# Designs tried in a protein design run: peptides against a protein of PDB entry 1MQS. Part 5

Target 1, 223 residues: chain A of PDB entry 1MQS
Amino acid sequence: ILKMLFLNKDLNNNDNITTITDDIFNQQEIIWKVLILDIKSTATISSVLRVNDLLKAGITVHSLIKQDRSPLPDVPAIYFVSPTKENIDIIVNDLKSDKYSEFYINFTSSLPRNLLEDLAQQVSITGKSDKIKQVYDQYLDFIVTEPELFSLEISNAYLTLNDPKTTEEEITGLCANIADGLFNTVLTINSIPIIRAAKGGPAEIIAEKLGTKLRDFVINTNS

## One batch from the design tools (peptide; made by RFdiffusion4, then SolubleMPNN)

Design b1_p8_6_s2 (from b1_p8_6, 6 letters changed)
Fold by OpenDDE base, seed 5:
Structure b1_p8_6_s2 (fold): chain B 223 residues (1-223), chain A 8 residues (1-8)
Amino acid sequence: as target 1 above (223 residues)
Amino acid sequence: MDLSYLLK
């Protein structure tokens, strides 16, 4: 998260938030930025950072992407939002309106190719692609509740998985979503997990999906 | 992952 707030510059991950922010503050001129969030990413940010941390990272204002936001054409903006068509459209609209000076786009999870293509197409039409400085897929689709505990905050997951009326397709879909969230979490903490799951249920499905994702990622990063 | 190259 801090890396993103500092425009994805290399940070020493071994330091605590305060040390990182202080060091950067002392070493570099603070670039004031606007942080644009959605409901999901707000929860993520709030679980990890305090308002003071945002300020130290140069975030002067943070707002929800769906809120009416005043133009700040001389201020760079960091978007940290879910990879959705709606958010992409809003970002493009903000680009069209020259709402900010620069656009640093960070999606909370992997951006599907179709949405990436859509973004690219829309941006190309605006003729303002030069204002988009970064587009990143982040792996921060989770909430940190405690130092050693996190939540994916998937509504009614337990109910859905245990309701006999739930279709196999729905279960599979939910398991995939959970696996995606876990995958993102694993990548964020940069630690290979030992996966333990109960056999014969959704947990096994999730474990399998997660394992596959991790293996695929390792293969792709080593290639 | 940096996807910026796809917008150029």
Scores: peptide ipSAE 0.181, ipTM 0.851, DockQ to the pose 0.669
Fold by OpenDDE base, seed 2:
Structure b1_p8_6_s2 (fold): chain B 223 residues (1-223), chain A 8 residues (1-8)
Amino acid sequence: as target 1 above (223 residues)
Amino acid sequence: MDLSYLLK
C-alpha cells in the first residue's frame, strides 16, 4: 500500500509504516495527490493505515470513486479500486473530463483480460492516454484486523458452506473466491505458507485450489 | 504487476 501511495517506487526501508513515512517525509519533497477509493478498498486502507500515514504519504484528500468529486486538474490522482467495468468507466470519464493532472491506476486484485482490453480501448478513444501514468494490478483484496490475522470479508461464507441447500457450484465458486483471496494475501506478505486444512470439506477444496495457484505462480515466476 | 505498457 505504501509503495502504491508513493507511485510504486521502490522503498528500500523494511521498517514499520511510521518509520518509512517519516523517512520519506523528511528526506524528499512530498508530492501531493488525491486518493480515489471504492468501498472495499477504503476498508483495506483503513485497516492498515492511519489518517496521518496518508498525509505523510502526500495524500491531501481521499474520496470514493462513485461520489461527486471536484475537478483538481493540477493534482495527480491515485486510484485504488476494484477491477470492475463500472470503475473502469468512471476512471475513463474522469480522464475525459480532465479531472486530474495524472492518473495512477491501481486495481485491488487481478484485472481480467477483457477488462484490460476495455480500459485500453476506451483510453485510446479519449486521446488522453498520456495522462495515464501507471496501471498496476495489486493484490490487496483483504482486511487486516490485527497482527497475524486478516479477513477476506466474504459475507455469509460460513452459512453458505454449511447450508445443505447450497449447490455444489455455489460451494465451488465460493471456495475459489476464498482461495483467490488467500492467494492475494500470500503474495502481499511475500511468504509461501505451509497449508494445513481439515480433510473432507470445503477447507480441503480451498487448500487444494490455493496450493495449485501457488505452485503455478512459483513456476511462472521462476521461468 | 505493472500493466501500463498495455495501455500505450
Scores: peptide ipSAE 0.179, ipTM 0.849, DockQ to the pose 0.724
Fold by OpenDDE base, seed 1:
Structure b1_p8_6_s2 (fold): chain B 223 residues (1-223), chain A 8 residues (1-8)
Amino acid sequence: as target 1 above (223 residues)
Amino acid sequence: MDLSYLLK
């Protein structure tokens, strides 16, 4: 998250948030930016950072993407939002209206190819592609509740998985979504986990899917 | 990952 707030530049400090922000704040002039969030990413940011941390990172104001936001044509903007068609359309509209000076776009999870193509097409039509400085898909689709606990914040997951009326296909689909969230978390932690799951149920399905994703990732990054 | 190159 901090890396994103500093425009995805390499941060050399493995120290805590306070040390990193203090060092950067003291070394160079702060670049003030606007941070645009959605409901999901707001929860993510709030679980990890304090308001003072945002300030030290140069965030002068933050707002929801769906809110009516005032133009700040001389201020760069960081978007940290879900990879949805709706959010892409809003970003493009903001670009068309020259709402900000520069656009640093970060999606909370992997951006599907079809949505990336849609974004590219719409941006091309505007003729303002030069204002888009960065497009990242991050792996920050989770909530940190305490130092050793996190949540994917999937509504009614337990109920759905334990309802006798839920179809096997629905269970498999939900398990895949959960595995995706866990995968993102693992990549963020930057450590290979030991997976423990109960046998004979959804937990096993999730564990298997997650294991496959991790193995595939390791293979692809080493090739 | 950085996807910026795909928009240029």
Scores: peptide ipSAE 0.176, ipTM 0.845, DockQ to the pose 0.680
Fold by OpenDDE base, seed 3:
Structure b1_p8_6_s2 (fold): chain B 223 residues (1-223), chain A 8 residues (1-8)
Amino acid sequence: as target 1 above (223 residues)
Amino acid sequence: MDLSYLLK
């Protein structure tokens, strides 16, 4: 995924995500890009990347492919989407409308030959093939899961927390909702967990809120 | 896999 975000340049694979992003940030001028996702690829990204990883990779804005998106004709775009006819048609429409300056297309899984031919044909008709810089099938159609992992089923939580347009109030509200959900889950399980969270982001905020709730609850029940 | 060559 990181390789894709850096326009498929070779990265040193032996380093953790933080080390890679820090090294690149320090050595190279950041190319700011837009990241276009679908629901499936959003889940994939959220399972692998942490808060601020996208920003450190030069992703200034990310959006869903089916959502209305403002034109940014001077900004390159990375598409990371499922290999479907619908997504191909949207990409071609974006190309026709000059929505972005350059198009880096990455499909989450293998692109069937018929769809590749369709893409090629449609692009040829537009006369703007020069704007398409890359087309990859990444074989990243997966979600990293653990056997004892559960979901709070909060829609677009990752996008909300990582969108630069999200207000502090929205972030705080979402973190509170997540903490409440986790607290309720803990009460249901009737076991106090060890809380582990990444530092410097929403996860830490959530952990602090949850910790406070649990401490208050223990004090009130022992009293 | 890089498929860019197919669009040229």
Scores: peptide ipSAE 0.188, ipTM 0.843, DockQ to the pose 0.288

Design b1_p8_6_s3 (from b1_p8_6, 5 letters changed)
Fold by OpenDDE base, seed 3:
Structure b1_p8_6_s3 (fold): chain B 223 residues (1-223), chain A 8 residues (1-8)
Amino acid sequence: as target 1 above (223 residues)
Amino acid sequence: MDLSSLLK
């Protein structure tokens, strides 16, 4: 998250957020920028950073992407939002309207190819692609609740998985989503975990899916 | 992952 706030520049890996922000504040020229969030990413950031940390990172204002925002054509903007068609359309509209000077786009999770193509096409049509400085997927679709506990913030997951009326397809879909979230978490931590799950239920399905994703990733990155 | 090159 801090890396994103500093426009994905390499930060010296000091373990303390306060130390990092203080060092950067004292040693580097602060670039003031706007942070655009959605509900999910707001929760993510709030779980990791304090408001003072945002200020030290040069975030002057933060707002929700769906809220009406005043144009700041001379101010760069960081988007940290879910990879959805709706958010992409809003970003493109902001681009069309010259709402900000520069656009640094960070998606909370992997951007599907179809959405990437859509984004590219829409941006191309605007003729303002030069204003888009960065596009990243950050794999930050989780919320840190405790030092050794995190949440994917999937609504009604327990109910869905335990309701007898839930279809197998729905369960499979939900398990896939959970596995994706866990996969993103693993990538963020940059360490391959030992997976433990209860047998005979959704947890096992999730574990298997996650294991497959991790194996595929390792194979593809080492190839 | 950096996707910036894909928009260019």
Scores: peptide ipSAE 0.182, ipTM 0.852, DockQ to the pose 0.664
Fold by OpenDDE base, seed 2:
Structure b1_p8_6_s3 (fold): chain B 223 residues (1-223), chain A 8 residues (1-8)
Amino acid sequence: as target 1 above (223 residues)
Amino acid sequence: MDLSSLLK
């Protein structure tokens, strides 16, 4: 999330959120931005960051994507929203209306190919593709409800993993998505966990995938 | 994933 708020620049700081924001604030001129959210991403942001954290990241104002937002043509905007047709249409409409100076688009989850193609097509038609500076998809659709409890909000995960009709590919894919979500959560919390999982089931698969991701990350960060 | 190149 912090990386996104800093326009996906590499943040090589293993410190807590406050330290990261302070260091960046002290080292670089803050770029003031608008943050555009939806209901889901609002919950995600609120569960991890405080208002002060947003300010330190240069977020002056934040709004819901479906809200009637005033044009700020000289201000860059960060979108952090669900990968839906509706949100894409709104973003494109905002682009058409020159609502912001620059568009940094971050989808809360993986963007399907059909939606990517739709976005690309619509943006192309506007002739304003130069204003779109970044487009990212990731797995940051999670909510921290308690200090020791959070949810990735993956619909029907339990049912899918326990349905005998579910294919191996579907299980593998779901486990990978869960592992990605956990990985991103770990990065957001900025604390490397000790992983414990039951053996012989999906939890083990997820744990292995997550462990690999974390090890790779640590190696790459320390190199 | 960075998808920026796919739109330009």
Scores: peptide ipSAE 0.189, ipTM 0.856, DockQ to the pose 0.580
Fold by OpenDDE base, seed 1:
Structure b1_p8_6_s3 (fold): chain B 223 residues (1-223), chain A 8 residues (1-8)
Amino acid sequence: as target 1 above (223 residues)
Amino acid sequence: MDLSSLLK
């Protein structure tokens, strides 16, 4: 993930995320970039990186690929999205509209040959292939399969949680809402889950709240 | 995998 955020430059793998980001951040010239995500990749990024890590990597703005995004024609964009026809079409449309200065495309999983050919064909038609600087497909073996994923249908949750303008109270409130949703899901499944969450972020807050709710519930029902 | 060469 970090390699992707640094435009797939060779990073010394022996250094901790903090060391890598600090070293790069201390470099005189930060290349500011836009990060374009989808729902799946948002979950991946949030599990691995903190907001501060994104900033240190030069990510000024992050947005969902399906959201209306303002043109930033002088800013390079990193796409980290699922390899779907829909996402490819959106990327090509962004290319046609000169949405960004450069396009660094990273797919969250292997890109099927048919989609690669489609992408190549569409890019060729635009005549703007020079703006496509990189195309990578990633191998994220830790991605939970789709059948095990669900949504609480909370709009802009990731953006809200990662916006530096968001207050602590707002974050806490949103985390509580998410925890409530998860709690309801657990009750529906009728199974006590093992809770795993990334440390140092909203996920940890949510996990703690959920854990408390579950403990309280178990105590009250056994009473 | 780097697929950049395939677009060229």
Scores: peptide ipSAE 0.173, ipTM 0.846, DockQ to the pose 0.343
Fold by OpenDDE base, seed 5:
Structure b1_p8_6_s3 (fold): chain B 223 residues (1-223), chain A 8 residues (1-8)
Amino acid sequence: as target 1 above (223 residues)
Amino acid sequence: MDLSSLLK
């Protein structure tokens, strides 16, 4: 997240948030930016960073993507939003209207190819592709509740998984979603975890799915 | 992942 706020520049990984922000604040010229979020990313940011951290990162204003935002044509914008058609359309509209000077787009999860193609096509039509400085897909579909505890914020997951009326298809689908969220979390932490799960239930299913995803990822990256 | 090159 901090890396994103500093326009995806390399940051020293060994320092805590305060040290990083203080060092950058003291050593580098602060580039003031607007941070554009959606509901999900707002929760993510709020769980990890304090208001002062945002300020130290040069975030002057943060707003929801669906909100009516005032044009700041001389200010760069960081988008941190879900990879949806709706958000893409809004970003493109903001680009068309020259709402900001530069666009740093960060999606909260993997951007599907079809949406990437759509974004590219729309941007090309505007003739303002030069204003888009960065496009990243992040893996931040989680909320940090405590330093060593996080949540995927999936509503009623426990109830759904334990309701006898829930179909196998629904359980499988939910487990897949949970595994995806965990996978994204692991990638964000940038370390391969030891997976421990209770046996004989949904946790085991999730663990297996996650394990497979991680193995596939490691194989593909080392290849 | 940096996807910037795909838009250019």
Scores: peptide ipSAE 0.178, ipTM 0.851, DockQ to the pose 0.674

Design b1_p8_8_s1 (from b1_p8_8, 6 letters changed)
Fold by OpenDDE base, seed 3:
Structure b1_p8_8_s1 (fold): chain B 223 residues (1-223), chain A 8 residues (1-8)
Amino acid sequence: as target 1 above (223 residues)
Amino acid sequence: MDLSDVLK
């Protein structure tokens, strides 16, 4: 996984994750990248790495492959996703739309020949094969199960956030409390969250607050 | 496995 995050550069296999990331961080300029995941690979990454590890590896943004993502045409992207027809089609669509500057594709397991041929054919049709810098298939020897639902047990959150009589200060305060709860949950389960929220509402406020807390935590723990 | 050469 670390090798993938460093664009498959040769890493000394005898060193632990911390030593490898520290050495690279101290010796080389960090290349900032986008990391594209699916649900399965998100669980894998979260089980092996910490938020700080991703940051040290130069991951500035991570997102789900099936989610709408903003174009970052000047930023290289690492895909770490399941070898499925659906994911291949999405990657090709991202390529067609010039969503990123470079594409480093890593499949979470062995890519069947038929899917490799399909990928090759579709990429060829785009005329943008030069943007595909690497394609790897990986071997995961474990399956990670993640909980899909949990509760912060905050009473009447929906009503409070949607009541026209609720003040902006009250909404902001509630969003802060929710963000605190989520932050504590993230630390407890030792996960790396991909934060997604609807725009223009309380969810966006919560997402921003949570993101700030996570960034601050990472900065303070490295210090 | 490195599959990069297949797409080139």
Scores: peptide ipSAE 0.202, ipTM 0.865, DockQ to the pose 0.352
Fold by OpenDDE base, seed 5:
Structure b1_p8_8_s1 (fold): chain B 223 residues (1-223), chain A 8 residues (1-8)
Amino acid sequence: as target 1 above (223 residues)
Amino acid sequence: MDLSDVLK
């Protein structure tokens, strides 16, 4: 998160948030930026950072992507939003309208190829691709509730998984979503976990899916 | 992952 707020510059990983923000604040000119969030990313940011931390990172204003936002054509913007068609369209519209001076786009999770192609196509049509400075997909699809504990904030997950009326397709889909969220969390932590799950239920399915994702990732990264 | 090159 902090790396993103500092335009994905390399930060020393061993420092706490306060030390990092103080060091950057003291060593570099603060670049004031607008932070554009959605509901999901707002929860993520709020769970990790305080308002003062955002300020120290040079975030002058933060707003929801769906909210009406005043043009700040001389101010760079950081987008940290879900990888959805809707958000892409809004970003492109903001680009078309010269809403900000520069666009640093960070998706909260992996951007599907089709959406990336759509974004690229739309940006190309605008003729303003030069204003897009960065496009990243992040792995921050989780909420930090307390140290060593996090949540994916999936509504009614327990109820859905334990309701006998829930279809197999619904269960499978939900388990996949949970596994994706966990995968993103693991990648963010940058440590391969020991997975422990109850046997004979959705937790086992999720664990298997997560294990597969992690194995595939390790193989692809080491190749 | 940096996807910036796709937009260039």
Scores: peptide ipSAE 0.204, ipTM 0.867, DockQ to the pose 0.676
Fold by OpenDDE base, seed 2:
Structure b1_p8_8_s1 (fold): chain B 223 residues (1-223), chain A 8 residues (1-8)
Amino acid sequence: as target 1 above (223 residues)
Amino acid sequence: MDLSDVLK
């Protein structure tokens, strides 16, 4: 999330959110930005960051994507929204209307190919592709409900994992998604967890996947 | 994943 708020620049500091924001605030000129959210991403952001953290990241205004927003043609915008056709259409409309100076688009989850193609096509038609500076998809769909409890808000995860009709491919895919969500949560908290999982079930699969991701990340960041 | 190149 912080990386996104800083326009996906490499943040080399393994420090706490406060330390990262303070260091960046002190070392770099703050680029003031608008943050565009949807209901889901608002919950994610609100669970992880305080208003002061947003300000330190240069977020002066945050709004819902479906809300009427005033044009700020000289201000860059960060979109952090669900990968939906509706959101894509709104973003493209905002682009057409020159609502912001620059567009940094971050989808909360993986963007399906059909939607990527749709986005690309619509952007191409506008002739304003130069205003789109970044497009990222990631898996940042989680909510911190309690200090020690996180939810990925994956619909029917329990049912899917326990339904005998679910294919191995579906289970593997779901476990991968869960592991991605946990990984992103860990990165957001900036604390490497001790992973414990029950043996012989989906939890073990998830733990293994998460462990691999964390190890790879540590290796890549220390190299 | 960075998808920026797809739109350029």
Scores: peptide ipSAE 0.206, ipTM 0.867, DockQ to the pose 0.596
Fold by OpenDDE base, seed 1:
Structure b1_p8_8_s1 (fold): chain B 223 residues (1-223), chain A 8 residues (1-8)
Amino acid sequence: as target 1 above (223 residues)
Amino acid sequence: MDLSDVLK
């Protein structure tokens, strides 16, 4: 992942994330870039990196691929998204609109040949293939597609939680709301889950809050 | 895997 964030430059993988980011940050002029994610890749990134790590890697802003994004024609973009027709079409549309200066495309898993051909064809039609600097399969499919996905319909949750301007109080409040939503879901399905969350981020906060709620509920129900 | 050459 770090390699991707540094435009697939060779990194010394023997060092920890902090050492790598610090060394690069101190030795080279930081190249600011936009990181474009989808729901799956967001979970992957969040499981491995902290917001500070992204900043040290030169990620000035990150957004979901399906979100309306402001043009940054002078800023390079890193796409880290699932290999889907929908995402390819969006990338090509972004290319057509000159949304960014350069395009570094990284698919979370293997891109099927038919989709690669589709991407190539669409890019060729635009006449802007020179703006696409890289296309990679990263093979970072860490998220086992869980058969049951649901949304809490909380707008901009990820952005809020990962915005450095967001206060701790705001984060805590949002995490509480998410935990409440999850708690309600658990009660609805009438099954006590095993809670697993990435450490060191909002997910851990949510997990702790949810765990507390569930424990309290069980105690109160059995009494 | 680097697929960049396919788009050139």
Scores: peptide ipSAE 0.202, ipTM 0.862, DockQ to the pose 0.376

Design b1_p8_8_s4 (from b1_p8_8, 6 letters changed)
Fold by OpenDDE base, seed 2:
Structure b1_p8_8_s4 (fold): chain B 223 residues (1-223), chain A 8 residues (1-8)
Amino acid sequence: as target 1 above (223 residues)
Amino acid sequence: KDLSSVLK
């Protein structure tokens, strides 16, 4: 998310959100931007970032993509929206109307080929492809379903962990993946958790792996 | 993924 807010520049800092934003603030002039969201991405942003974080990233205003937004032709815009035909059409319409100076488009998940082709075709027709500076799709390693509830959306995790045919190696691998996802979530939320897990099962394995990752991170960050 | 090249 921070990478997106900084126009997908390489952020080499494995530091917390505050440190990253402070370092960027100190090293580079802030680029003021508009952030365009949808309902889903709003939930994501709200769960991991504070208003102050957005400001530090140069986000002066944010709006919903379906809202009637005023033209800001001299301001670059970051779109962080679902990969849907509707959103594509709105983005193209915004492009046609010169609503913003530059367009940085980030889809919240993978963009299907048919939609990519549609986007490309529509943009081509506008003759304003030069205003589109970036188009990214991404995979969110976690989603917010409810307050204080996160899902990694790992396919068949429960089934795999409980299937007697699953090998120890497969379980270990899956637990590692889950731990990685949780670790990334922790970093994104910028809060070190107290870990609680049931003993004698996959949860314990995951907790141990996550704990190790967090300890290593803290040590490396404080050194 | 960076899809920018498809639009340029």
Scores: peptide ipSAE 0.298, ipTM 0.902, DockQ to the pose 0.459
Fold by OpenDDE base, seed 4:
Formats: structure tokens, sequence, C-alpha cells
Structure b1_p8_8_s4 (fold): chain B 223 residues (1-223), chain A 8 residues (1-8)
């Protein structure tokens, strides 16, 4: 998150947030930026950073992507939002309207190829691709509540998975989403976990899906 | 990962 707030510059990850922000604040001229969030990313940011941390990172204003926002054509913007078609369309609209001077786009999770292509196509049509300075897909599709505990912030996951009326398709879909979130978490912490799951239920499905994702990732990165 | 190159 801090890396994103500092426009994906290399940061020493071993330091506390406060130390990092203080060091950067003292050593470099602060570039003031606008931070554009959605509901999910707001929760993510809030779980890790305080308002003061945002200020120290040069975030002067933060707003929801779906909110009406005033143009700040001389101010760079950081988007930290879910990789959705809706958000892409809004970003492109903001680009068209010259809402900000520069666009640093960070998706909270992996951006599907089709959406990336859509983004690229729409940006190309605007003729303002030069204003888009960065596009990243992050692996922050989780809420960090404490160092050893996190949440995927999936509403009513337990209820859905344990409701006898829930269809197998719904369970499978939800398990896939959970596995995706866990996968992103694993990549974020840069450590391959030992997976433990109860047998005979959704946990096993999730474990299998996660295992497959991890194996595929390892194979693809080692090739 | 960095996807910026796709938009250039």
Amino acid sequence: as target 1 above (223 residues)
Amino acid sequence: KDLSSVLK
C-alpha cells in the first residue's frame, strides 16, 4: 500500500509504516496527490493506514470513485480500486474530462485480460494515454486486521457456505472467490503456505483451488 | 504487477 501511495517507488519493506513515511517525508519533496478509492479499497486502506499516514504520503484528498469529484487538473491522482468494468469506465471518463493531471491506476486484485484490453482500447480512443503513468494490479484483496489475521471481507460467507439451500454452483463460485483472495494474500506476503482445511466441506474446495493456483503460479514463474 | 506497458 505504501509503495502504491509513493507511486510504486521502491521502499524498504522492513521498516514500520511510521518510519517509512517519516523518512520519505523528510528526505523528499512531497508530491500531493488525490486518492480515489472504492468501498472495498477504503476498508483495506483503513485497516492499514491512519489518516495521518495518508497525509504523510502526500494524499491531500481522498474520495470514492463513484462520488462526484471536483476537477483537479493540476493534481495527480492515484486510483486504488477493484478491477471492474464499472471502475474502468469511470477512470476513462475521468481521463476524458481531464479531471486530474496524471493517473496512477492500481487495481486491488488481478485485472483480467479482457478488462485490461478494454481499458487499453478506451484509453486509446481518448488520445490521452500519456496521462496514464502507471497501471498496476495489486494483490491486496484482503483486509489486514492484525499481523496474523486478515479478512477477505466477503459478506455472509459463512452463512452462504453453510446454508443448505445454497446451490452447489453458488458454493463453488464463492469458494473460488475465497481462493482468489487467499491466493492474493499469499502473493502479498511472499510466502507459500501449508494449507490446512477440514475435509468434506467448502474448506476442502477452497484448499484445492488455492493449491492449484499456487502450483500453477510456481510453475509459471519458474519457466 | 506492472501493466503500464500495455497502455503505451
Scores: peptide ipSAE 0.291, ipTM 0.898, DockQ to the pose 0.693
Fold by OpenDDE base, seed 3:
Structure b1_p8_8_s4 (fold): chain B 223 residues (1-223), chain A 8 residues (1-8)
Amino acid sequence: as target 1 above (223 residues)
Amino acid sequence: KDLSSVLK
């Protein structure tokens, strides 16, 4: 999330959020930006960052994508929204109307090929592709609901893991997806955890997968 | 993933 707010520049992941924002604030000139969110991404941002963190990142104002927003043609915009046809159409309309000076588009999850092609076609028709500076998709499907509790919001995970009709391959696949979500969460909060999990069940499988991902990340990042 | 090249 912080990487996105700083226009996908490389950040030092060895420090906490406050240290990172302070270091960047002291070393570089702040570029003021508008942040456009949807309901899902608002929950994600609110669970990880404080308002002060957004200000330190140069976010002057944030709004919902579906809201009527005032034109700021001299201000760059960061979109952090779900990869939907509706959101793509709104972004393209904003581009057509010159609502902002530059567009940095970040989707909250993987963008399907058909939607990417649709976006590309619509942007091409506008003749304003030069205003789109970045397009990213990522995997940030988590919400913190309590100070010490968060959810990946995977539908029917408990039922799938406990249904005797579920295959081992399906369980392994689900555990891998959960581990990916946890890994992305760890990277977002910039803290490498000590992992604790119950033995003899899916939690152990997830813990092992997550541990492997973290070890590989540390090794590869330090190389 | 960086998808920016697709739009240029």
Scores: peptide ipSAE 0.321, ipTM 0.906, DockQ to the pose 0.574
Fold by OpenDDE base, seed 5:
Structure b1_p8_8_s4 (fold): chain B 223 residues (1-223), chain A 8 residues (1-8)
Amino acid sequence: as target 1 above (223 residues)
Amino acid sequence: KDLSSVLK
């Protein structure tokens, strides 16, 4: 998140948010930016950063992507939004209207190829691709509710996993989705956890899947 | 992942 706010510049990972923001504030000229969010990313940002942290990162204004936003043609914009067709269309419209000087696009999760192609096509048509400085997809499909507590915000997960009418295939699929979310969370926090799960239930299945993903990742990154 | 190259 902090990297995104600083236009994906390399940051020292060992420092707390305050130290990082202070160091950057002291060492580099602050580039004032607009932060454009959606409901999901707002929750994420709010759980991790304080308003003062945003200011220290050079965020002058933050707004929802669906809100009517005033043009700031001389100000760069950071988008941190869900990878949806709707959001892509809005971004492209903002590009067409020269709403901002530069566009730094960060999707909150993996951008499907079809949407990437759509974005590319639309941007190409505008002739303003030069204003798009960065496009990233990320692995932030979680919400931090409290320090040391987070949620994947999967609707009715508990009910689905405990409903006797739920099929094994549905359970397996849901567990896989949860494991993917947890995996993405681990990658985001850049720390390999000790996994603790209750035995004899879905949690164990999820833990096993997550463990496998982590092991595979570590092997692939160290190779 | 950096996807910027796709838009160029």
Scores: peptide ipSAE 0.318, ipTM 0.905, DockQ to the pose 0.671

